# Peptides against a protein of PDB entry 5CWW, part 20

Target 1, 194 residues: chain A of PDB entry 5CWW
Amino acid sequence: VPKLQGPFDFDLNPEDEQDDEVELKDIYVIGEKPRVADLMRGEEEELEMMKEDQHNGLSLNIICLLSTSGQVKICLDIDGVEAQWLPPRSKNKRLFAPPPEPPSLLTFQTFDTLKPAEVTPDGWPMFSEDATSPYSFYVTHPAGITYISLTPWVFRLESELQSDSEAGTEFRIDLLAKGQGSERDRIFTQTRTQ

## One batch from the design tools (peptide; made by RFdiffusion4, then SolubleMPNN)

Design b1_p10_8_s4
Fold by OpenDDE base, seed 2:
Structure b1_p10_8_s4 (fold): chain B 194 residues (1-194), chain A 10 residues (1-10)
Amino acid sequence: as target 1 above (194 residues)
Amino acid sequence: SLAEKLASLF
């Protein structure tokens, strides 16, 4: 039986200005890049062709959170959270090891998809995938639709994670951390017919 | 900082 995981701690989560608990409405998970080398074990020729065309995604899971206000939080799974299963009911009273510290998600970026005037108390924004890219998605709200792409930073971060050279890594990571790298574009706005 | 946290991955 799968084990329910959580709560998760959020590292570097901006203090939500509102004392009111930010009500989350949706979650969108982008899984780490498949280890194609592990999946295609024995097909060396196809592996070489796939390495060239595969914009190798990020080696980390990405967790996107969406609030009622249309705020998006982009979080990185730095701990490598895996699916957990309930321990087999072994009759042996295993001494309860203290519960491991809850896994942490690193808050990479926070941004709004709605203007303050578009926010409604009963709003229910939702994520939807982009069929053309695993690192792009949409936020749909009654007020409009926003396209989001993580591609501006994901591949750069992956390049650093896979780099054998430490030269300049600190500088490039500092630039990534300071940059609001995600693309955001309002592709549709609902006209209020008065 | 975010940079320090990211740097810890290396």
Scores: peptide ipSAE 0.389, ipTM 0.908, DockQ to the pose 0.836
Fold by OpenDDE base, seed 4:
Structure b1_p10_8_s4 (fold): chain B 194 residues (1-194), chain A 10 residues (1-10)
Amino acid sequence: as target 1 above (194 residues)
Amino acid sequence: SLAEKLASLF
């Protein structure tokens, strides 16, 4: 049985201009790319074919959070949080282990999918996957549907993570951090029938 | 900064 994890600390969480606690409604996790080399150990020919697939994702987990207001928060799992399972019913309560330090997520980007006039107190926005890309998804709200793609920065970040060259890395990372180039497009807007 | 945090990955 999977173990419930959390709470998580958020590094560089923007001060929400609103004193109101951001009520989260949904979570969307994009898992790190599989270590194909570890999975395909002994299948070298298939490994070469998979390396050519331009869809080598990010080596970090991405956690997307969605609020009632339609705010999306994109977080990176830098610490490498792993899935945890409940231990089998074996007796040894290690009662005295200090609580583990809460895992931290790095807030990469925060943006709104709704206009202020579209926000409703009973709004229930939800994530849904894009079948065409693991790094694209939709936010559905009664007011409309927004397409989001992380592809503009994900592959660039991965390229830096896999680079053996330290030369210019700081500059490229600074540009990436400032650019925050997630694509956002409102693909549907619900017309209020007056 | 975000850049500094990202730089800590290297």
Scores: peptide ipSAE 0.389, ipTM 0.909, DockQ to the pose 0.841
Fold by OpenDDE base, seed 1:
Structure b1_p10_8_s4 (fold): chain B 194 residues (1-194), chain A 10 residues (1-10)
Amino acid sequence: as target 1 above (194 residues)
Amino acid sequence: SLAEKLASLF
């Protein structure tokens, strides 16, 4: 049985101007890129081909959170949170190790997918995957559908994580942090029938 | 800052 994990702390969470607890409606997790080197043990030729595909993704998990208002939070798992399972009912009272410190997620970006006039109290926005890219997804709400892509920054961040050179890293990371260049495109808007 | 937190990954 999976172990319930949490609460999670959100590092650099923007102070929600409204003290109103953001009611979350959905979560979308983009897992870290597979350790291709570990999977392709013995397939050296295929491993070389897959390594050359610079499009392998990010070495960090990404957690996307969606509120009733259509607000999306993009969080990075810096601590490397792993799935936990309930320990087997072993009779050994293993000493209650102090509960591990709650893991933290780094809030990378926050943005809205809805206009204020489109927000409804009973709104239930949902994530859905894009079959064409692991770093793209849709937010569906009765008012419309928004396409989101993390590709503008994900591969740049990964390039920094994999770089052996410290030269210019601080500058490039500063640009990445300021740019927060997730693509956002409203692909459908529901016409209010009068 | 976000940049400082990201920089801590390196």
Scores: peptide ipSAE 0.388, ipTM 0.908, DockQ to the pose 0.826
Fold by OpenDDE base, seed 3:
Structure b1_p10_8_s4 (fold): chain B 194 residues (1-194), chain A 10 residues (1-10)
Amino acid sequence: as target 1 above (194 residues)
Amino acid sequence: SLAEKLASLF
């Protein structure tokens, strides 16, 4: 049986300026790129074909959170949270290991998908996948549909993670941190029939 | 800062 994980601590979470508790409505997880080399041990020909897929994904899990207001939080799993299973009902009271420290998620970016006038109390925005890219997705709300792509920064961050050179890393990471790197495009807006 | 946290990955 899968173990319920959490709560998660959010590192560098912006102080929500509004006294109203941000109610989360949906979650979207982008799993880390599998180490194809480890999975395909013995299938060398298929490994070469998959290496040619130039778009090496990020080696970190990405957790996207969506609020009632259409706010998206992009979080990085720096700690490498893995799926956990409930321990088998072994009768032996093994000594309670101290509860592990709660895993932390790094808040990378926060942005809105709705205009203030589009926010409704009963709003239920939802994530949906993009079939063409694991690092792109949609936010659907009654007011409209927003396309989001993480590709502008994901591959740059991965390039830094895989770089053997420390030269200029600090500068490039500073640029990544300051950059509003995610693409956001409203692809559909519901016309108010006046 | 975010940059410092990202830098800790390396």
Scores: peptide ipSAE 0.387, ipTM 0.908, DockQ to the pose 0.842

## One batch from the design tools (peptide; made by RFdiffusion4, then SolubleMPNN)

Design b1_p11_1_s1 (from b1_p11_1, 8 letters changed)
Fold by OpenDDE base, seed 4:
Structure b1_p11_1_s1 (fold): chain B 194 residues (1-194), chain A 11 residues (1-11)
Amino acid sequence: as target 1 above (194 residues)
Amino acid sequence: MKIELFFQVSE
């Protein structure tokens, strides 16, 4: 049985602190890249063939949050939250371990998918997967459908995370966050039939 | 903002 994890604390940019009242409608999680080397332990011959197909991806989990207003927040799991399973019903509840500090999510990007005039109080925007890329998805709202791709920054961020130089990493990540953002394309707009 | 997450195994 999966274990419920959280609460997660959000490290929000000061500009986003005013959004504490935003009602979330959906969550989309992009898992970290599979450690192919760990999966292929004992299959060294196939590992050499798959070195070319090393799934280039981010070593961090990405948490996408969607509000009623169609605002998307892209959050990074820097702490590396792993899937947890409920232990088999073994009796010893160690009652006295202090709860672990809640893991933090770093808000990397925030953007809107709807125009102010398209926002409805009863709107239920939802994420949907893109079969062509693990780092692309759609936001569906009654007003329209928006394609989103994280590919413009994901691979650059991974390169920074794999750099041996700890010096300036935070600065370089901040530059990535402020630089080329996620690709956004409104692929469908619902015409209001008057 | 507080979020609770859980992992599900796809059947």
Scores: peptide ipSAE 0.026, ipTM 0.522, DockQ to the pose 0.354
Fold by OpenDDE base, seed 1:
Structure b1_p11_1_s1 (fold): chain B 194 residues (1-194), chain A 11 residues (1-11)
Amino acid sequence: as target 1 above (194 residues)
Amino acid sequence: MKIELFFQVSE
């Protein structure tokens, strides 16, 4: 049985701390790139052929949150939240293990997909996947459809995470977060039939 | 903000 995980603590930027009242409407999760090396354990010959394709993705889970206002928060799972299973009913209750610290999510980017005039109190924007890329998706709202792509930063972030130099990694990641944002394109706008 | 996440591992 899957274990309920959470609550997650969100490391919000100071600008985002004021939004305690954000009503979330949808969640979209982009899984970490599969570690082909771990999957191909014992098939070394096929592993060499797949190594070239392994460079395409982020080694962190991405959690996208969508509010009623059409605000998207992109969060990174730096701690590596793995699916936890309820331990089998083993007799030895290690009764005294302190509860694990709640996993934290780093808010990497926050942006709006709707104009203030398009926001409705009963709005229910939703995510939908892009079949062409795991790092692209759509936000659908009655006012319109917005295409989002994380590709401008995902591969650069992965390159930084894979760098042998631990020194300055945090600083470089912060620069990436502040630098090139996600691509946003309003692909459809609903004409208000007056 | 507190979010509870349910992970379903798709086999």
Scores: peptide ipSAE 0.025, ipTM 0.527, DockQ to the pose 0.398
Fold by OpenDDE base, seed 3:
Structure b1_p11_1_s1 (fold): chain B 194 residues (1-194), chain A 11 residues (1-11)
Amino acid sequence: as target 1 above (194 residues)
Amino acid sequence: MKIELFFQVSE
């Protein structure tokens, strides 16, 4: 039986802490790149063919949150939340293992997809995947459709995560977050028929 | 798989 995981702590920037009242409408998760080496254990010949694809993604899960206002939060699972299974009902509850610290999600970027005048209280923006890229998606709202791509930073982030220097990783991630943001393009705007 | 994300904002 899968263990219910959570709560997840959000390492929100202080600016994001004020958004306690943000009603989330949708969630979009981009899974980490498959650890082909772990999956292909025993199929070394096929592993060599897939080595080229091993570099084509982020080793972290990305969690995108969408609010009623059309605000998108891009969060990174730095702790690497893995699927946990309920231990078999074996008797020895080692009672005293402190509960594992709740996994934290790092808010990497926050941006709006709607203009203030387009926000409606009954608005239900939704994510939809891009069939052409695992790191691109759309936000659909009655006011319009916004294309979002994480490609400007995803591969740079992966390069930093793969660097031999564990020291300063957080600092480098912060620099990336402050650097080139996600691509955002309003591809459709609904004309209000007056 | 219903991931029930309990968001606890750490104070």
Scores: peptide ipSAE 0.023, ipTM 0.437, DockQ to the pose 0.101; fails the geometry check
Fold by OpenDDE base, seed 5:
Structure b1_p11_1_s1 (fold): chain B 194 residues (1-194), chain A 11 residues (1-11)
Amino acid sequence: as target 1 above (194 residues)
Amino acid sequence: MKIELFFQVSE
């Protein structure tokens, strides 16, 4: 059954708080890797073969946001991981438990795909999928096309999330965010024919 | 700015 997710609160970095008027034009969501162990309950032999392929994705949902200015924000659903490891909420919904805090999205990376001179007020940049990788995509604008890949960090992040030490996970994620960024390559630029 | 996003992930 499709799970409705949200509302999400954005933990914006203080440096990103100045953009009070970010008009979003598109959203791209990369779903978490399927828990094959949950799907293959009873097929232990096939589970061992698929364990090698199970390491090929992130256990977090990734939410990419695209503004009119061509700015991309990469957000991670950290709370979604906790919900997966939480034992099924025992049927004893304490009737008086305060509503759970809305899940938060961690802003992992922010970068521009357009030069300042390419930004137009009526610009409508859009995401498009890469058929070759679930962690790569394109941003298309009239000024050009930018290729983006999350592969430089996504597998490292997964390795950290699967580590037995829950302690310091937030710190390790912060180090990854400040370290190897997403790959960004302008593959096409529209030449203004004067 | 508080942005509220709602999305449905299809399993």
Scores: peptide ipSAE 0.026, ipTM 0.506, DockQ to the pose 0.473

Design b1_p11_1_s2 (from b1_p11_1, 9 letters changed)
Fold by OpenDDE base, seed 3:
Order: structure tokens, then C-alpha cells, then sequence
Structure b1_p11_1_s2 (fold): chain B 194 residues (1-194), chain A 11 residues (1-11)
């Protein structure tokens, strides 16, 4: 049985502190790229073919949050939150491990998919996957459909994470967050039939 | 804001 994880602390920018009233409607998680080297222990020939694909993903989990207003928050799991399972009902209660510190999520980007006039109090926007890319998805709302792609920054972020220089990693990530944002394209708009 | 995550293992 999967263990409930959280609460997550959000490192929000002070400008985002006004968002305490944001009602979330959906969540979309993009898992970290498979560590092929750890999975293919013993299949050296297949490992060479998959080394070309090792450049095709982020080593961090991405958590996307969607509000009633159609605001998307892109959060990064910097700490590497692994799936936790409830311990098997084995009789040896190690009753004295302190609860692990709650994992922190870094808010990387925040952006709107809806215009203020399209927002409805009963709106329930939802995520949907893109079958062509793990780093692309759609936000569906009655007012329209927005395509989102994280590809403009994901591969650059991975290159920075794989750099041997721990010094200035936070600063380089902040520069990436402020630089090329996620691609957003409104692919469909519902015409209000008056 | 509090988020609760559940991990499902896809078999």
C-alpha cells in the first residue's frame, strides 16, 4: 500500500504569498527519467542503445498544480522524493525513528492558462497527457484547451543538475526559471454562442 | 498550501 507523503512545503516567492487562497483542482506528475544503468544491471548491449536516450529527460520529479482559475504551478522535487510504502505489518516496531522532515517542493514557474473573463467559480480545469512527449500536456477547461510544453527548459535544467559544480546551482536554476518559460499555446477556444 | 502525494507503482 502506498504511503501518503506530505505535507510538502512550498518555497514560494514572496510575490506568490498572496496565493494562499488558491483552490487546486488537479495535479499532474512527471516522473524522473529512469536510471537505466540501475535497471539494466547485466544487459550491457541494451545499455549502449539506451545511453543515447539518457539525454532525453530530467532527473527530478515535476509536480504540476492546477487551480480553479486555470493557474498552473510547476514545482520541482529537488530532494528526490521516492515512493514510500507502508511498512509490512511485521511485529518489530522500531517505535523511535523521528518522522522524516517534510519534503520541500521548489516552485519553478507559475502561469495562467485562462483569461480573467474565462474564469468561473465552478470551473474544473483538468490536465491531460500528451502521447508524443512526457514533458508536454494539455489543460482542458470549458473555455478552451491550452497546450503546455516544458521542453524549453527541462533539458537545460538537466544539464545544470549533471554539472560537477555544486556551487551556484541554485543561482543557475533561478536564472532558468526567470529565462525561457514553458511554451503555452491555446489550441482551442470555445466560442460563446450568444 | 498542503499537498499530499500518492505514488502508484505501474507494474
Amino acid sequence: as target 1 above (194 residues)
Amino acid sequence: MKIELYFEVEE
Scores: peptide ipSAE 0.024, ipTM 0.504, DockQ to the pose 0.347
Fold by OpenDDE base, seed 5:
Structure b1_p11_1_s2 (fold): chain B 194 residues (1-194), chain A 11 residues (1-11)
Amino acid sequence: as target 1 above (194 residues)
Amino acid sequence: MKIELYFEVEE
């Protein structure tokens, strides 16, 4: 059954709050890694072999936003993971519990793919998938193509999320956000023939 | 800035 996610509130860093006029042009979503343990409920022997391949992704949804200026925002769905590990809400919905706060997206990283001289008011940058990696993608603009990879931090973040200490997860994520950026490489630049 | 995004995840 399709699970509707949202509305999401963006928790923007104070430095990003000044962009009240960010016109978004595209969105790219990387789904959470499938919990093979939930799919293999009854085949304990195959679960042990697949635990080695379970190191190959993040247990969080990643939401990438692209602006007209070629700015990329990488957002993490932290609350989505909490909702999956929460024991099934006892059927005693206290009829007087306030509505749950809307899930928030944590802004993990913000970076530019265009130089200021390449930005145009009518610019329409777009995401495209990398067929070789679920955690890599391209940003295409008339000025050029930029390769982006999340691999420098995704596997480290997953290792921290799988650690038995739920306490301080937010603090550890903030340290990762400050420590290692996404890989960014301009693979093509359109030469304006004068 | 508050952005509301809605996604349908196909399982």
Scores: peptide ipSAE 0.022, ipTM 0.476, DockQ to the pose 0.457
Fold by OpenDDE base, seed 2:
Structure b1_p11_1_s2 (fold): chain B 194 residues (1-194), chain A 11 residues (1-11)
Amino acid sequence: as target 1 above (194 residues)
Amino acid sequence: MKIELYFEVEE
């Protein structure tokens, strides 16, 4: 049985601290790339062939949040929160371990998919996957459909995380966040029938 | 802001 995890604390950018009242409508999670080296333990010859096809992906979980207004927040799980399971009934609950500090999610990017005139109080925007890429998805609202791609930064962020230099990693991540944002394309707009 | 996450395993 899965264990309920959280609450997660969001490290909001100072610009986003005013949005404590954002009503969320959907959540989309992109799992970390599988550690092929841990899965192929004992198949070293196949591991070398799969290293050339190293599924270019991020070693961090990505959590996308969608508000009623069509605002998307892209959050990164830097702490590497793994799925937790309820312990088997036979292990004595150590009744006295303080609860671990809640894991933090880093807010990497915030952007809108709707114009202010398209926002409705009863709006229920939804995420949907892109079958062609694990780092692309759609936001569907009655006003239209927006394509989103994280590919402009995901592979650069992974290259920084794989660097042996821990020094200046935070600074380089901040430069990536301020640099080329997620790709956004409005692929469909609902015509208001007059 | 606080979120609670549930993980489901697809069989």
Scores: peptide ipSAE 0.025, ipTM 0.504, DockQ to the pose 0.340
Fold by OpenDDE base, seed 1:
Structure b1_p11_1_s2 (fold): chain B 194 residues (1-194), chain A 11 residues (1-11)
Amino acid sequence: as target 1 above (194 residues)
Amino acid sequence: MKIELYFEVEE
């Protein structure tokens, strides 16, 4: 039986701390890249072929949050949130160690997909996958559809995480967060049929 | 903001 995990604390930018009242409508999770080396343990020839795929995704889980307002938060799981299971029903009441402190999620980017005039209190925006990339998705709202791509920064972030220099990683991540944001394209706008 | 996550493992 899966264990309920959380609550997760969000390391929010000071500008996003006011969002405690944001009603979330959807969540989209992009899993970390498979550790091909762990999967191909014993198939060294196939492992070399897969290393040449320069499209090695991010080694971190990405958690995208969508509010009623069409605001998207892109969060990074730096601590590595893994699936947890309830311990087997052992007859021994081993003292429940206090649950570990819940991991924090780093808010990497926040942006809007809707104009203020498109926001409705009963709006239910939803995520949908892009079949062409795990790092691209759509936000669908009654007012329109927005394409989002994380590709401008995901591969750069991975290159920074894989750098032998642990020194300044946090600074380089902050620079990436402040630099090139996610690509956003409004691919469809609902014409108000008058 | 607080989020609760559920993990399902496909067997």
Scores: peptide ipSAE 0.025, ipTM 0.503, DockQ to the pose 0.368

Design b1_p11_1_s3 (from b1_p11_1, 8 letters changed)
Fold by OpenDDE base, seed 1:
Parts: structure tokens; sequence; C-alpha cells
Structure b1_p11_1_s3 (fold): chain B 194 residues (1-194), chain A 11 residues (1-11)
């Protein structure tokens, strides 16, 4: 049985710390790029053919959160949250392992997909995947559909994470977070039929 | 109150 994970602590920007209890309506998770080298251990010939595709993704999980207001939070799993399973009912309760520290999610970006006038109390915006890219998705709300792409920063972030120089990585990541936002395009707007 | 997220990661 998969274990319920959390609570996750959000490392929020100071501006986001003031956000009241945001009612979340949906979650979208983009998995880390597959470590094909680890999967193809012993199949070196097939690994060479797949090497070109291995460079096309982020080595961190991305967790997207969607509120009733159509606000999207893009969070990075910097701690490497893995699927946890409930321990088998073995009789030896090691009663004394301290609970693991709750994993932290880094809030990388927050943005709105709806105008204030489009927000409804009973709104239920939802994520949907884009078939063309794992780093692109749609937010669907009765007021409209917004296309979102993380591609402007994801590949640059990966390049920074793979850099041999630990020096200044945090600073460069902070600059990426502040500098280049996700692409956002309102592809459909529902005309209010009066 | 800080929003706490709980989810299950599927393998």
Amino acid sequence: as target 1 above (194 residues)
Amino acid sequence: MKTKLFFQVAP
C-alpha cells in the first residue's frame, strides 16, 4: 500500500507566505527525467541509441498546484521525494526511529491563469497534459483554457544542476526563478453568451 | 495557517 506522504513544507517566497489558506483544486506532477543509464545497466549497445533523448529533461520532480482562483504554483522537489510504501506488518515496531524530516518543496514560480473577474467560488480548474511536451500543460476553467510551458527555464535549470561548479549554483537558480517565467497563452476564452 | 500538502507518489 502506498504511504501517504507529507506534510510537505513549502519554501515559499516571502510574497507567497502571506497567501491565506489557498484551496487547491488540482495537482500535476512532472517526473524527473528517466535515468536511462540506471535502467539500461548491462545493455550498453541500446544505451548509446537512447543517449540523445536523455539530455531532454529536468533531474528534479516538478509539482504544479492549482487553486480555485486559477493560481498556479510551480514547486521543485529538491529533496528527491520517492514513492514510499507502508512497512510490512512486521511485529517488531522499532518504536524509536524519529520520524523523517518532512520533505521540502521549493516554490519556483507563482502565477495566475484567470483574471479576478473570471474567478468563481465554485470554480474547479483542472490540469491536462500536453502530448507534445512533458513540460507543457493546460489549465482548463469554465472561463477559458490557458496553455503553460515550463520549457523557457527547465532546460537551463538542468544545465545549472549538471554543472560541476557547485559555486554560485544557488545564485544562478535564483536568477532563473526571477528572470524567465513560464510561457502562458490563453488559447480559449469562453464568450459569455448573454 | 501555512498550507500543508499531502499526496501519494505512485511508482
Scores: peptide ipSAE 0.038, ipTM 0.573, DockQ to the pose 0.577
Fold by OpenDDE base, seed 3:
Structure b1_p11_1_s3 (fold): chain B 194 residues (1-194), chain A 11 residues (1-11)
Amino acid sequence: as target 1 above (194 residues)
Amino acid sequence: MKTKLFFQVAP
């Protein structure tokens, strides 16, 4: 049985502290790039072909959160939340391991997909995947559809994470967050029939 | 203040 993980502590930007109760309507998770080296234990020839594809993803999980207002929060799992399984009911009470600290999610970006006049209290925005890219998706709302792409920063972030310099990773991530935002394009707008 | 995300799955 998968262990219920959480609560997650969100390191929110101090500007986000004023939004007391953001009602979330949907969640979209982009899994970390598979460690091909761990999967291909024994097939050296296929490893060479997949090494070229090794440059095509982020080694971190991305958690996208969507509010009633059409606000998207892009969160990064820096701690590497691995799937925790409930330990088998073996009788050995290791009674004294402190509960693992709840994993922290880093809020990387926050942005709106709706104009203030498009927000409705009964609005139920939803994520939809893009079949052409794992790092692109759509936000569908009654007011319209917004295309979102994380590709402008994902590959740069991966390059920074693969750098041998452990020192200053958080600072480099903050610089990336401030430098280049996610691509957003309103591909459809519902005309209010008067 | 740490904002806590709670998912309440509505029954």
Scores: peptide ipSAE 0.039, ipTM 0.541, DockQ to the pose 0.152
Fold by OpenDDE base, seed 2:
Structure b1_p11_1_s3 (fold): chain B 194 residues (1-194), chain A 11 residues (1-11)
Amino acid sequence: as target 1 above (194 residues)
Amino acid sequence: MKTKLFFQVAP
């Protein structure tokens, strides 16, 4: 049985501090790029062929959060949170090591998918995957459907994470967060039939 | 208030 993980502390941007009580309606997780090099250890010829087709995904988990208002938060798992399982009912009362410090999620981007006039108290926006890209998804609400793509920054962030230069990495990531937003396109708008 | 998230990661 998967273990409930958390609490996660959000490192919110100071600009996001105003949203004290955002009711979340959905969560979408994009897993880290599989380390194919680690999986194909001993199959070097197949590794070379797979390296060409490796659209280099991000080595971090991405956690997308969706509020009732249609606000999307894109969070990065810098700490590398792995799936945890409930320990098997082994009779040995091993002293509970104190729970590890809750991992932190870095809020990378926050944006709205709905106009203020489209927000409804009973609205239940939902994520859905894009079959064409692991870094693209849709937000569906009764008012419309919004396409979102993380591709403008994901590959650049990965290149930064793989750089040997630790110096200035935080600054360069901050520049990425501020400079290249996620692509957003309203692909459908529900016409309010009067 | 620091927002706290709880979730289950499916394998």
Scores: peptide ipSAE 0.041, ipTM 0.582, DockQ to the pose 0.526
Fold by OpenDDE base, seed 5:
Structure b1_p11_1_s3 (fold): chain B 194 residues (1-194), chain A 11 residues (1-11)
Amino acid sequence: as target 1 above (194 residues)
Amino acid sequence: MKTKLFFQVAP
């Protein structure tokens, strides 16, 4: 049986510390780029053709969280959350292994998809996939639909992660987070029938 | 209060 994982600690930006108990309504996960080398173990001839496409994507899982208010949090799985299984019911209570430190999620970006006047307490905004890009999605709310794309920063972040210089990685990621944000476009707005 | 996320990673 798959283990429920968590709690995850969010490394929140200091600006996000003022967020009271945010009720989450939806979650959208973008998996890491497949390590083609691991998938094609034994098919070396096809590996050469796929090397060009291997450069297209992030080596980290992205976790998008959506609140009732239409706020989106983009989180990065830096630690690499792997599927955990419930330990087999073997009677050996290893009573003394400290619980593994909860994996941390880095909050990379936070932004709103709704205006304050569009927020409703019973609102249920939802994610939906974009068939054209794994790094793009929609947020649907009764007030409207917002297109979101992570493409402005995903490839830059990957280039930083692949850089041999571990020194200053956190600083460079912080600069990326403060720099080019996710693209946001309100593609539909519900007209209030007066 | 720090928001705690709980999720299950599918294998």
Scores: peptide ipSAE 0.037, ipTM 0.573, DockQ to the pose 0.590

